Peptides against a protein of PDB entry 6B4E. Designs and how they scored, part 37

Target 1, 295 residues: chain A of PDB entry 6B4E
Amino acid sequence: TNFDKISKMFWHYKDKIAQIKQDIVLPIKKADVNVRNLLSRHKRKINPKFGQLTNSNQQLFKIQNELTQLINDTKGDSLAYHWILNFIAKAVVHQAETEVRVKPESALPLGKLTLYLLVQFPELQELFMARLVKKCPFVIGFTCEIDTEKGRQNMGWKRNNENKWEDNTSYDERMGGILSLFAIITRLQLPQEFITTTSHPFPIALSWHILARICNTPLNLITNTHFVILGSWWDAAAVQFLQAYGNQASKLLILIGEELTSRMAEKKYVGAARLRILLEAWQNNNMESFPEMSP

## One batch from the design tools (peptide; aimed at target 1 K251)

Design b2_p19_5 (made by RFdiffusion4)
Pose (drawn by RFdiffusion4):
Structure b2_p19_5 (pose): chain A 295 residues (1-295), chain P 19 residues (1-19)
Amino acid sequence: as target 1 above (295 residues)
Amino acid sequence: SEAEEREEELEELEEFFAE
């Protein structure tokens, strides 16, 4: 892995976040009353819909239809359309760092909803990817030091209610939740309405990149967070990763489960212990996936 | 071609984690 190229990719998305603020978010303050009214009302109607998802496919379709109508209502104004898509991208990532953090299997319905929106509204793709990278750089394999305040900000750290950094557990759980959503998206087939006509925007090869880049990361930059997101990724996508790459996926899963954990054994990272358990469960023919969605 | 490149990368990683 050429980590200079990974850094260039990271800063490209960081620049995109700045461009979104300049060209989408700030100009909306100057939009006419019809646009402001529509966006104010629609953002209220959109916000709770992500938490209304359940394990039921029928409920997923209902929410997809409700959101499709609300988003289509904004297409008469390109700026309002891009603003509501940016709002949705932020809301989905926030849902991943809150609900998916507590209930990892909720990444499956949320991933299906997000993938549907990503192909129904393709302008969402760049907005969503930039948001993921800003909030969880592990999705592209970016890692930098966190000894400095700027490094902590680069890696997606947050502060609590007194300018102190959130504890390591809170950060690790957020990163796992966010990366779990992206991992689900990479291993989902497109919905039937699009599977016959459209290329998957974030395919399974992106999961290969995450694993390979963590395994190629300098060991002095590896933390408990790398093991936690790999475990979250495993739960969400290891079965389909093997279906996609076979013996090569097996070699990579062994590398992360046996070798990456062994090299970092003196750190006694909690996430490394769980990744070893996941490796042993697979070796005992008991690899799990999230239960498929109910009717 | 892509399969061979992935195999070479994995062999390099095995050599790296063997040391």

Design b2_p19_5_s1 (made by RFdiffusion4, then SolubleMPNN; from b2_p19_5, 6 letters changed)
Fold by OpenDDE base, seed 3:
Structure b2_p19_5_s1 (fold): chain B 295 residues (1-295), chain A 19 residues (1-19)
Amino acid sequence: as target 1 above (295 residues)
Amino acid sequence: SELEEREKELEELEEKYSK
């Protein structure tokens, strides 16, 4: 594992966030009033759509179509188009932080919607990835020390209005929610309309990178959060991961589930304990996946 | 190949946890 490369990737996306602010978010404030009004209306219509998802594919398709129309309405103005996509990127990640964290299985419909949008609107891909990395660096297997304020900020820790860090549980759950969404996206098949014409923008190989990079991370940087997000990933994608990579997948799952947890046993991380339970369930042929969505 | 790259990564990890 080339950690320097990963670090460079991390900072690339941090720079991308700054660039988005400078080139998309701020300029729109000076745009034509009609454009600003359009975007305000669209924002209000788009935002609730993510919360309207259910376990129904029919509902998913309805929302896909509605969002597609709303986004297409902005394509006549490049700045407006990119602004609305950036808004969507932020909204999707926010949904993962709030809903998926408490209901992991909701990652499936959200992931399906997100994947559809990523393929339908390719410009969303970089915007979305930048937002993901900012909020949850684990999606690219990046880890740094959190003994400093800057380190915590880099790893996505939030402060409240009183400048107090969020509690560990809140952070763990948010990271788990975001990672669950990303994991789902990586293991989903492209929608039927795209499968023969488009490459998967965030394929299952990215799940491999997450696991391998975390497994190879210096042990002194491993925290409970690492195990929490691995558990979240496991629930979201382990079955499909095994299907994709077979024996190689098995080896990597054993490395994270058995070897990494064993090396960190003295820490008595709750997340690690759960990961061991998941490993044992797999060993007993009781590995579970999220239920499929209804028609 | 991607297969070979994953094998190399696994070997590295196995070495890390061999002790």
Scores: peptide ipSAE 0.760, ipTM 0.976, DockQ to the pose 0.820
OpenDDE base, seeds 1, 2, 4, 5: peptide ipSAE 0.759, 0.758, 0.758, 0.757; ipTM 0.976, 0.976, 0.976, 0.976

Design b2_p19_5_s4 (made by RFdiffusion4, then SolubleMPNN; from b2_p19_5, 8 letters changed)
Fold by OpenDDE base, seed 2:
Structure b2_p19_5_s4 (fold): chain B 295 residues (1-295), chain A 19 residues (1-19)
Amino acid sequence: as target 1 above (295 residues)
Amino acid sequence: SMEKKREEELKELEKKYAE
């Protein structure tokens, strides 16, 4: 693991967020009133769509088509188009923070929708990744110290209106939700209409990077959150990860499930305990995956 | 050390399955 590269990537996306604000968000405020009105209407129509997802492929396809139409309506103005994609990126991550955190299996329909949009609208890819890294640096295996204000901010911690940090449980759940979504995206196959013509924008190799980078993280920087997000990843993608990389995947799962948890045993992290349970279930040939969606 | 060996192994695996 090259931590210099990871750091550079982290700050690249931080810069991207600043760029998005400067080049997309701020300029639209000065745009023609008709454009602003269009975007306001579209925002109101798009936002509820993510919450309308169910475990139904039929419903998924319906929402895909509706969103596709709404996004296409903005293509007449490049700035409007990029603005709506940035809005979608934020909305998807927000859905992970609110819904997936309490119902991890909801990551599957959300991930399918997101992957479709990422392929259909390639400009969404950088916008989405930038938002992911800002909100949950774990998606690229980045970790820094959190004993400083800046460190906590870099790791995606929030403060309330009273300038008080969010509680550990809230942070863990948010990170777990976001990571679940990203994990599911990495292990999904492209939709049938794209599988032969397009490469996967966020392939399973990115899951490999997450696990490997966490395993190589200095132990003094490992927190309960690391184990929580590893558990979230495990539920979302472990089965498919093993299918993809075979024995090499197995080695890495043992490293996170057995070795890393053992090294941190003195901390008695709840997340680590759960990860141990997942490891043991796997060892007993009882590894579970999210249920497949219905027609 | 065991830690060093682990790190080296992970680096090798990352190299093999790099994107």
Scores: peptide ipSAE 0.031, ipTM 0.669, DockQ to the pose 0.073
OpenDDE base, seeds 1, 3, 4, 5: peptide ipSAE 0.006, 0.029, 0.030, 0.022; ipTM 0.469, 0.662, 0.667, 0.658

Design b2_p19_6 (made by RFdiffusion4)
Pose (drawn by RFdiffusion4):
Structure b2_p19_6 (pose): chain A 295 residues (1-295), chain P 19 residues (1-19)
Amino acid sequence: as target 1 above (295 residues)
Amino acid sequence: SDYEDTLEELETWFEEHEE
């Protein structure tokens, strides 16, 4: 892995976040009353819909249809359309860092909803990817030091209610949750309405990049967070990763489960212990996936 | 090391496969 290229990719998405603020978020303050009223009302209607998802496909379709109508209502104004898509991208990532953090299997319905929106509204793709990379750089394999305040900000760290950094556990759980959503999206087939006509925007090869880049990361930059997101990724996508790459995926899973954990053993990272358990469960023919969605 | 060799084999294979 050429980590200079990974850094260039990271800063490209960081620049995109700045461009979104300049060209989408700030100009909306100057939009006419019809646009402001519509966006104010629609953002209230959109916000709780992500938490109304369940393990049921029928409920997923209902929420997809409700959101599609609300988003289509904004298409008459390109700025309002891009603003509501940016709002949705932020809301989905926030849902991943809150509800998926507590209930990892809720990444499956949320991933299906997000993938549907990503192809129904393609302008969402760049907005969503930039948000993921800003909030969880592990999705592209970016890692930098966190000794400095700027490094902590680069890696997606947050502060609590007293300018102190959130504890390591809170950060690790958030990163798992976010990366779990992206891992589901990379291993999902497109919904039937698009599977016959459209290329998957974030395919399974992106999961290969995550694993390979963590395995190629300098060991002095590896933390418990790398093991936690790999465990979260495993739960969400390891079965389909093997279906896609076979013996090659097996070699990579062994590398992360046996070698990456062994080389960092003195750190006694909690996430490394869980990744070893996942490796042993697979070796005992007991690899799990999230239960498929109910009707 | 054996670990680095495995990673170089995986990288070569992946670049060829994605072509």

Design b2_p19_6_s1 (made by RFdiffusion4, then SolubleMPNN; from b2_p19_6, 11 letters changed)
Fold by OpenDDE base, seed 2:
Structure b2_p19_6_s1 (fold): chain B 295 residues (1-295), chain A 19 residues (1-19)
Amino acid sequence: as target 1 above (295 residues)
Amino acid sequence: SEYDELLKELEKESEELLK
């Protein structure tokens, strides 16, 4: 693992966030009043759609169509189009931070919707990845120390209005939620209409990168959060990961579930304990995946 | 260590899978 490369990637996306603010978010304030009104209306219509997802593919398709129409309505103005996509990127990640964190299986419909949008609107891909990396650097296997304020900020820690850091549980759950969403996206097949014409924008290989990079992370930087997000990833994608890479996947699952947890046993991380339970379940042929969505 | 050996193997396999 080339950590310098990963670091450069991390900062690339951090810079992208700044660029988005400068080139998309701020300029829209000076845009034509009709454009601003359009975006305001669309924002209000789009935002609740993510919460309307269920375990139904029928409902998913309905929402996909509705969002597609709403986004297409903005294509006449490039700035408006990019603004609405950036809004969607933020909204999706926010949904992961709030809903997926408490109901991981909700990542499946959200992931399907997101993947559809990423393929349908390719300009969403960089906007979405930038937001993901900002909020959860684990999605690209980036880790830094959190003993400094800057380090915590880089790793996506939040402060409240009183400048108090969020508690460990809240951080872990948020990271787990975001990672669950990303993991789901990486393991999903492209929608039927795209499978023969388009490459997967965030393929299962990115899950491989996450696991491999975490395994290669210096042990002194490994925290409970790492194990939490690995557990979240496991629930979201382990079955499909094994299907994709077979024995090589098995080796990596053993590496994170057995070897990495053993190396960190002295820390008695709750996340590590859970990951061991997942490993044991797999060893007993009881690996579970999220239930498939209904028609 | 066995862990280190596995990591090395993983890196090689990763390169192969991702090329």
Scores: peptide ipSAE 0.041, ipTM 0.710, DockQ to the pose 0.826
OpenDDE base, seeds 1, 3, 4, 5: peptide ipSAE 0.024, 0.038, 0.046, 0.042; ipTM 0.667, 0.701, 0.713, 0.706; seeds 4, 5 fail the geometry check

Design b2_p19_6_s2 (made by RFdiffusion4, then SolubleMPNN; from b2_p19_6, 12 letters changed)
Fold by OpenDDE base, seed 4:
Structure b2_p19_6_s2 (fold): chain B 295 residues (1-295), chain A 19 residues (1-19)
Amino acid sequence: as target 1 above (295 residues)
Amino acid sequence: SSFEETLKELEEEYKKLSS
C-alpha cells in the first residue's frame, strides 16, 4: 500500500470539491433566471426519487428512466448539466447517510440506481467520487489522525450548530451507510445494456483496496469506525468479493476479521466484535448477503 | 509479523490477479 498515493487521491478529490463549488455551484447562482428556475424545478422532481426506491426492480427502472429524462433535459447547458449531476451526487450520498444508515439493505436499490447513472452520465463519476471521499474517506482507504479539528474534518466528522462534534455512534453509522453504498456499487454487475460497451467505473478491485489499505493502516490510527465500515462492507459485498477473488479474497477476509480484530482486541471496539461475529458466521458456512430485489 | 507477511503476500497476489 502506497499511502502517498492514497493521500494524493484524497486531496485530489478535496480539491475537486472546491473546484465544483467555484465552477459549478457558485456560477449557477448568477446564471440566467430561466436556468435557475429550470434547475429548481428539476431539483424538486429529482430529490424525492431516491426515497421512492424499493426492493422492486420495476420501480428502480421507472426511477432510472425518470431521472434520465430529467438529466437529459439539462444537457443543452453544460453548466446546468454539471450542476444537476452534482446535485444528484450529493443527494445519493445523503441518502446513504440517512436511509442506508438505518437500513443497510436499502443500499442495493440505491447502488443499482447510482451505478446506472454513473454509466449513463460519465461526468457524474468524478462528482460522485469527490462527494464520497469528502464524506467518507474510507471509500479510498484513507485514514488520518482525528486528534485535530482539521483531521476530524478530513475524516468527514460533522459539527452541529453549536460547533460540537457529532457523537461517535452517529459518525460510525453515517460512515457505515456511505461505505455500504460504495461497497454495493463495487460488487454490482453493469446493467446489460452497458456490459459490452463500458467498463465498470468502480469495480470490485476498489473493495480490495479498501480492505488492504485498512490492513496497512498504522494501528494507532485504527478506530472503531474502521471496524464498523468493514462490517458494513462485509454485509454488502463479502459474498461477491469471495466470488471475484476466491482464495485470495478468503485470505484478506481472514486478515480483517481475525487478525486485525485480534490486534486491536485490547480496545474492545464494538465494531470489531461485530466483525468477529461475521467472520464466525462465514466460518460456519453461514455468510449472508442482502436479499435480491424483486422483479 | 505474520500479519504483515500475509498482507505483503496478498499484495503480490493481487498484482497478479489484476494484471
Scores: peptide ipSAE 0.289, ipTM 0.866, DockQ to the pose 0.874
OpenDDE base, seeds 1, 2, 3, 5: peptide ipSAE 0.165, 0.287, 0.284, 0.285; ipTM 0.769, 0.866, 0.864, 0.864; seed 3 fails the geometry check

Design b2_p19_6_s3 (made by RFdiffusion4, then SolubleMPNN; from b2_p19_6, 11 letters changed)
Fold by OpenDDE base, seed 3:
Structure b2_p19_6_s3 (fold): chain B 295 residues (1-295), chain A 19 residues (1-19)
Amino acid sequence: as target 1 above (295 residues)
Amino acid sequence: SSIEEKLKELEEEYEELQK
């Protein structure tokens, strides 16, 4: 694990967020009134779609088609197109922070939708990843100290209007929700129509990187959140991860589930306890996955 | 550490799998 590389990647996406603000978000405020009106209407139509997802593939396909049409309507104006994609990126991550955190299995339909959009609209990929890294740097295995204000900000901690940090539980749950979504995306197969034409934008290898990088993280930087997001990842992708990498996957799962938890046992992290339960379930051949979506 | 050594091995194995 090259931590310098990870750090560079992290700051790349931080810079990307700043760029998005300067090049996309702010310019639209000065754009033609017709463009602004169009985007406002589209925003209102797009935003509720993510909450309309169910465990139904039929409903998923309907929403995919609707969003595709709405996004295509903006392609005539590059700025408008990028603005709407950035909006979608933000909306998807927000859905993970709010809905997936309380209902992890909802990551599956959301992930399928997101993956479809990422492939259908490649420009969404950098926008989405930038948003993910900003909100949850765990998605690229980045960790820094949280003893400083800047450190907490870098790790995606939020402050309220009174400059009070969010509580640990809220942070853990948000990170878990976002990571669940990302984990799902990494383990999903491309839709049939794209398999021969494009590569997976966020393949299962990225899950490997998450786990490996966390295991290589200095122990003094490991927190309860690390174990929470590992548990979230486990629920979302462990079965498929094992299918993808076999024995190597098993070794890595043992490292996070047994070795890492054991090293941190003195901290008595609740997230670590849960991860150990997941490990034990796996050892007893009771590893569970999210249920498949209905037709 | 034990973890570091194991991870090094896994990374090497992973790189080979990606070839």
Scores: peptide ipSAE 0.135, ipTM 0.818, DockQ to the pose 0.827
OpenDDE base, seeds 1, 2, 4, 5: peptide ipSAE 0.058, 0.125, 0.131, 0.124; ipTM 0.743, 0.813, 0.815, 0.811

Design b2_p19_6_s4 (made by RFdiffusion4, then SolubleMPNN; from b2_p19_6, 10 letters changed)
Fold by OpenDDE base, seed 2:
Structure b2_p19_6_s4 (fold): chain B 295 residues (1-295), chain A 19 residues (1-19)
Amino acid sequence: as target 1 above (295 residues)
Amino acid sequence: SSYDELLEELEKEKEELLK
């Protein structure tokens, strides 16, 4: 693992966030009033769509079509188009932080919707990844120390209105929610209409990178959060990961579930205990995945 | 792309981790 390269990637996306603000968000405020009004209306129509997802594929397809139409309405203006995609990127991550956080299985319909949009609108990919890395650097296997304010900020910690850091449980759950969404995206098959013509934008290989990079992270930087997000990843993608990489996947799952947890046993991390339980379930041929969506 | 760069490291990471 080249951690210098990972760090450079992390800062690339941090810079991208700043660039998005400068080149997309701020300029739209000076755009034609008709464009601003259009975007305001579309924002109001788009925002509730993510909460309307259910375990139904029919509902998913309906929402996909509705969002596609709404996004296409902006395509004639490049700035408006990128603005609406950036809005969607933010909204999807927000949904992961709120709903997926408390209901991990909701990552499946959200992930399917997101993957569809990422393929249908390729310009969304960089916007979405930038937002993910900002909120949850674990998605690219980035870790830094959190003993400083800057370190915590870099790792996506939030402060409330009283300038107090969020509690550990809240942070862990948010990271788990975001990581669950990303994990789901990496293990989903492309929609049938794209599978032969388009490459997967965030393939299962990115899950491999997450696990490998965490395993290679210096132990003094490993926290409970690392185990929490590994557990979230496991629930979301372990079955499909094993299908993709076979014996190599098994070795990596053993490394995170057995070796990494054992090395950190003295810390008595709750997340590590849960990951151990997941490992044991797998060893007993009881590995579970999220249920498939209904028609 | 940034994603392509991630994929380029896959085989190297596999080799190092499974050694």
Scores: peptide ipSAE 0.026, ipTM 0.669, DockQ to the pose 0.176
OpenDDE base, seeds 1, 3, 4, 5: peptide ipSAE 0.095, 0.024, 0.023, 0.020; ipTM 0.790, 0.668, 0.651, 0.620; seeds 1, 4 fail the geometry check

Design b2_p19_7 (made by RFdiffusion4)
Pose (drawn by RFdiffusion4):
Structure b2_p19_7 (pose): chain A 295 residues (1-295), chain P 19 residues (1-19)
Amino acid sequence: as target 1 above (295 residues)
Amino acid sequence: STEEEEREEELEELEERFS
């Protein structure tokens, strides 16, 4: 892995976040009353819909249809359309760092909803990817030091209610939740309305990049967070990763489960212990996936 | 076929790295 290229990719998405603020978010303050009224009303109607998802496919379709109508209502104004898509991208990532953090299997319905929106509204793709990379750089394998305040900001750290950094556990759980949503998206087939006509925008090869880049990361930059997101990724995508790459995926899963954990054993990282358990469960023919969605 | 060979080579390099 050429980590200079990974850094260039990271800063490309960081620049995209700045461009979104300049060209989408700030100009909406100057939009006419019809646009402001529509966006104010629609953002209220959109916000709770992500938490109304359940394990039921019928409920997923209902929410997809409700959101599709609300988004289509904004298409008459390109700025309002891009603003509501940016709002949705932020809301989906927030849902991942809250609900998926507590209930990892909720990444499956949320991933299906997000993938549907990503192909129904393709302008969402760049907005969503930039948001993921800003909030969880592990999705592209970016890692930098966190000894400095700027490094902590680069890696997606947050502060609590007194300018102190959130504890390591809170950060690790957020990162696992976000990365779990992206991991689901990479291993999902497109919905039937698009599977016959469209290329998957974030395919399974992106999961290969995450694993390979963590395994290639200098060991002095590895933290408990790398093991936690790999465990979260495993729960969300390891079965389909093997279906895609076979013996090569097996070699990579062994590398992360046996070798990456062994090399960092002195650190006694909690996430490394769980990744070893996942490796042993697979070796005992008991690899799990999230239960498929109910009717 | 080229992508499969490149993935196998990267895995061999990773094994060497963790040996």

Design b2_p19_7_s1 (made by RFdiffusion4, then SolubleMPNN; from b2_p19_7, 8 letters changed)
Fold by OpenDDE base, seed 4:
Order: structure tokens, then sequence, then C-alpha cells
Structure b2_p19_7_s1 (fold): chain B 295 residues (1-295), chain A 19 residues (1-19)
């Protein structure tokens, strides 16, 4: 079944996270001191780059080139190369959890940078997806119960040092930030230099999957978070989604914006109310997208 | 309901189509 496939994908990436720790992260701790020093230096140079993004394509291209050089410097050692890519995967997701969370439109430059790196360094793709699924299973339309500790962990809930679960608002906002980034990536065109030689690693079809799978999710598993991330997705990709799939896209947007919200009306979810507002704006021909980046 | 199940099936088929 479709749900079996989704679950299989989810657990595949959970296993991938464990594999990354075993085969990449832990071995580097035992690597030659020169390799460790190289990676430490590169980590310090790479990490600030994500925060240096602006709504400027010129700045984006500069950062792309700088990161490309820094990553290429590690290719002489396969383990070092994979380690730095895993670091980048983690850093990008972290940026989504923090910056995109508070400024959703920042997903656009971050998404462009990420898509470039995913194409330029194909080994980043599995590392990045594994991190995304771990942090935000919504990116593949996975949902499970959160009545148990394991269920909450599977859905990306965090505990603090006192073993207290994060606030619902914090969880919702983090999930929204991550989903915004992923949504942006799915709706972006490949950079011009790759269009003829490479297929899009995370195409708009993956946005279709997210929406359809949420629509098919048992209602007893639907939470406010589902509506929050749908709203985040809407802001990030609804315009381009409509352009891609036309009438079929419209039907799906109505399903999430009207039908799903109506079916869950008794819950009075804040996220659902926001999604209704977005639907209404669309119906009034006021659907908005993030501002395009400057040259 | 039957209608809901049919809708769900249609969405799954569309998802597969656009995969």
Amino acid sequence: as target 1 above (295 residues)
Amino acid sequence: SHMEQEREQQLEELEKKYS
C-alpha cells in the first residue's frame, strides 16, 4: 500500500542516520590529526556561509563558489568529503529550524543554495534527505501517533536537558521552517548549467506527495502541525504548484484548504484557520509568493 | 465513507502518476 511505502521510506532514512554515524561521523574522530584539523578549519569557514545569504543572486553565487571550493578541498579523502557533506546537510536543516522559522522568505536563497549543492555534489542528496526525514517526517508525508515517547521521537519532537518536550508552538514553527525549505527546493528550477545534464533531485512531484499523503492520513492522526506545515508549504510553493499541475493542483489545494480544514473544524486548530485564510486569498485572486531575489 | 475511500484512492493514483 501507499502507507507501507511511506513507512518503508521513513525507516530507510532512520537507518541511514544510524549508518552515517557509524560510517562517517565516528570514524573521523579516529582519523589522522591533519584530516581532523582540515575539517575543523573548513567547518568554521562553511558554517557562517548560510547566515550570509541575502535576497541577492550575486551574493548567492559568491557563496556557492566559496562552498564549492571548500568542499572540493576535501575530495582527496573520501571520508573527509562525506563528513563535510553530512555537516552541510545538518547545517542547512539547522538554518531552516532557526532562520527560516522566523523569516520564511529566507527559504528562497537557502533553497537555491541547497539545490545547487545537491546537484553539484550528488552524495549530499541521501545525507540531506535522511536529515530532513529525521527532523521533519512531513517532508515525505509520514505521520504516526504521538501518544508515546517513541511516536513523538519519530515525528521529530525534541526534549530539553530536563527531558521535557518542546512546546507545541516551538515544534510547529520548526516543522514549518524545515518544510518551507523543502517546498522551495521542490519548486525551484535547476540552475541553468545543470538543466540539460541532470534531473531535478527533489522535483515538484514531491510536493504533490506531501499534500496527497496528508489528505490520505487518518483523521485521528491529523494535528495542528499538519495544518501549520501545509500553510508553510502554501506560502513557499502554491503558486508554482498551480503552474505545474493546473486544474489537478487546484483540486488538491481545495482538498487541503477547504475539505481537510472543514473535517477538522471541531479542533479549532490555529494552523487550520491560517490555511483557510490562504485559501480565501487564493479564491480572491490574491495568492502571493515569496519575493524574487535581486540580481 | 465510500466517497472518502474513493477520493483517497484517486489521490493515490494521481500521486503515482506524477511520481
Scores: peptide ipSAE 0.108, ipTM 0.775, DockQ to the pose 0.074
OpenDDE base, seeds 1, 2, 3, 5: peptide ipSAE 0.037, 0.023, 0.096, 0.041; ipTM 0.710, 0.654, 0.766, 0.732; seed 3 fails the geometry check

Design b2_p19_8 (made by RFdiffusion4)
Pose (drawn by RFdiffusion4):
Structure b2_p19_8 (pose): chain A 295 residues (1-295), chain P 19 residues (1-19)
Amino acid sequence: as target 1 above (295 residues)
Amino acid sequence: SEEEEAEEREEELEELEEL
């Protein structure tokens, strides 16, 4: 892995976040009353819909239809359309760092909803990817030091209610939740309305990049967070990763489960212990996936 | 093209194991 290229990719998405603020978010303050009213009303109607998802496909379709109508209502104004898509991208990532953090299997319905929106509204793709990278750089394999305040900001760290950094556990759980949503998207087939006509925007090769880049990361930059997101990724996508790459995926899963954990054993990372358990469960023919969605 | 991509992935894995 050429980590200079990974850094260039990271800063490309960081620049995109700045461009979104300059060209989408700030100009909306100057939009006419019809646009402001529509966006104010629609953002209230959109916000709770992500938490109304359940394990039921029928409920997923209902929410998809409700959101499609609300988003289509904004297409008469390109700025309002891009603003509501940016709002949705932020809301989906927030849902991943809150609900998916507590309930990892809720990444499956949320991933199906997000993937549907990503192909129904393709302008969402760049907005969503930039948001993921800003909030969880592990999705592209970016890692930098966190000894400095700027490094902590680069890696997606947050502060609590007194300018102190959130504890390591809170950060690790958020990162796992966000990366779990991206991991579900990479292993999902497109919905039937698009599977016959469209290329998957974030395919399973992106999961290969995450694993390979963590395994190629200098060991002095590896933390408990790398093991936590790999465990979260495993729960969300390891079965489909093997279906896609076979013996090559097996070699990579062994590398992360046996070798990466062994080389960092003195750190006694909690996430490394769980990744070893997942490796042993697979070796005992007991690899799990989230239960498929109910009717 | 698929065989070349598979060889590239095998080489990358060998390089990772050598680390």

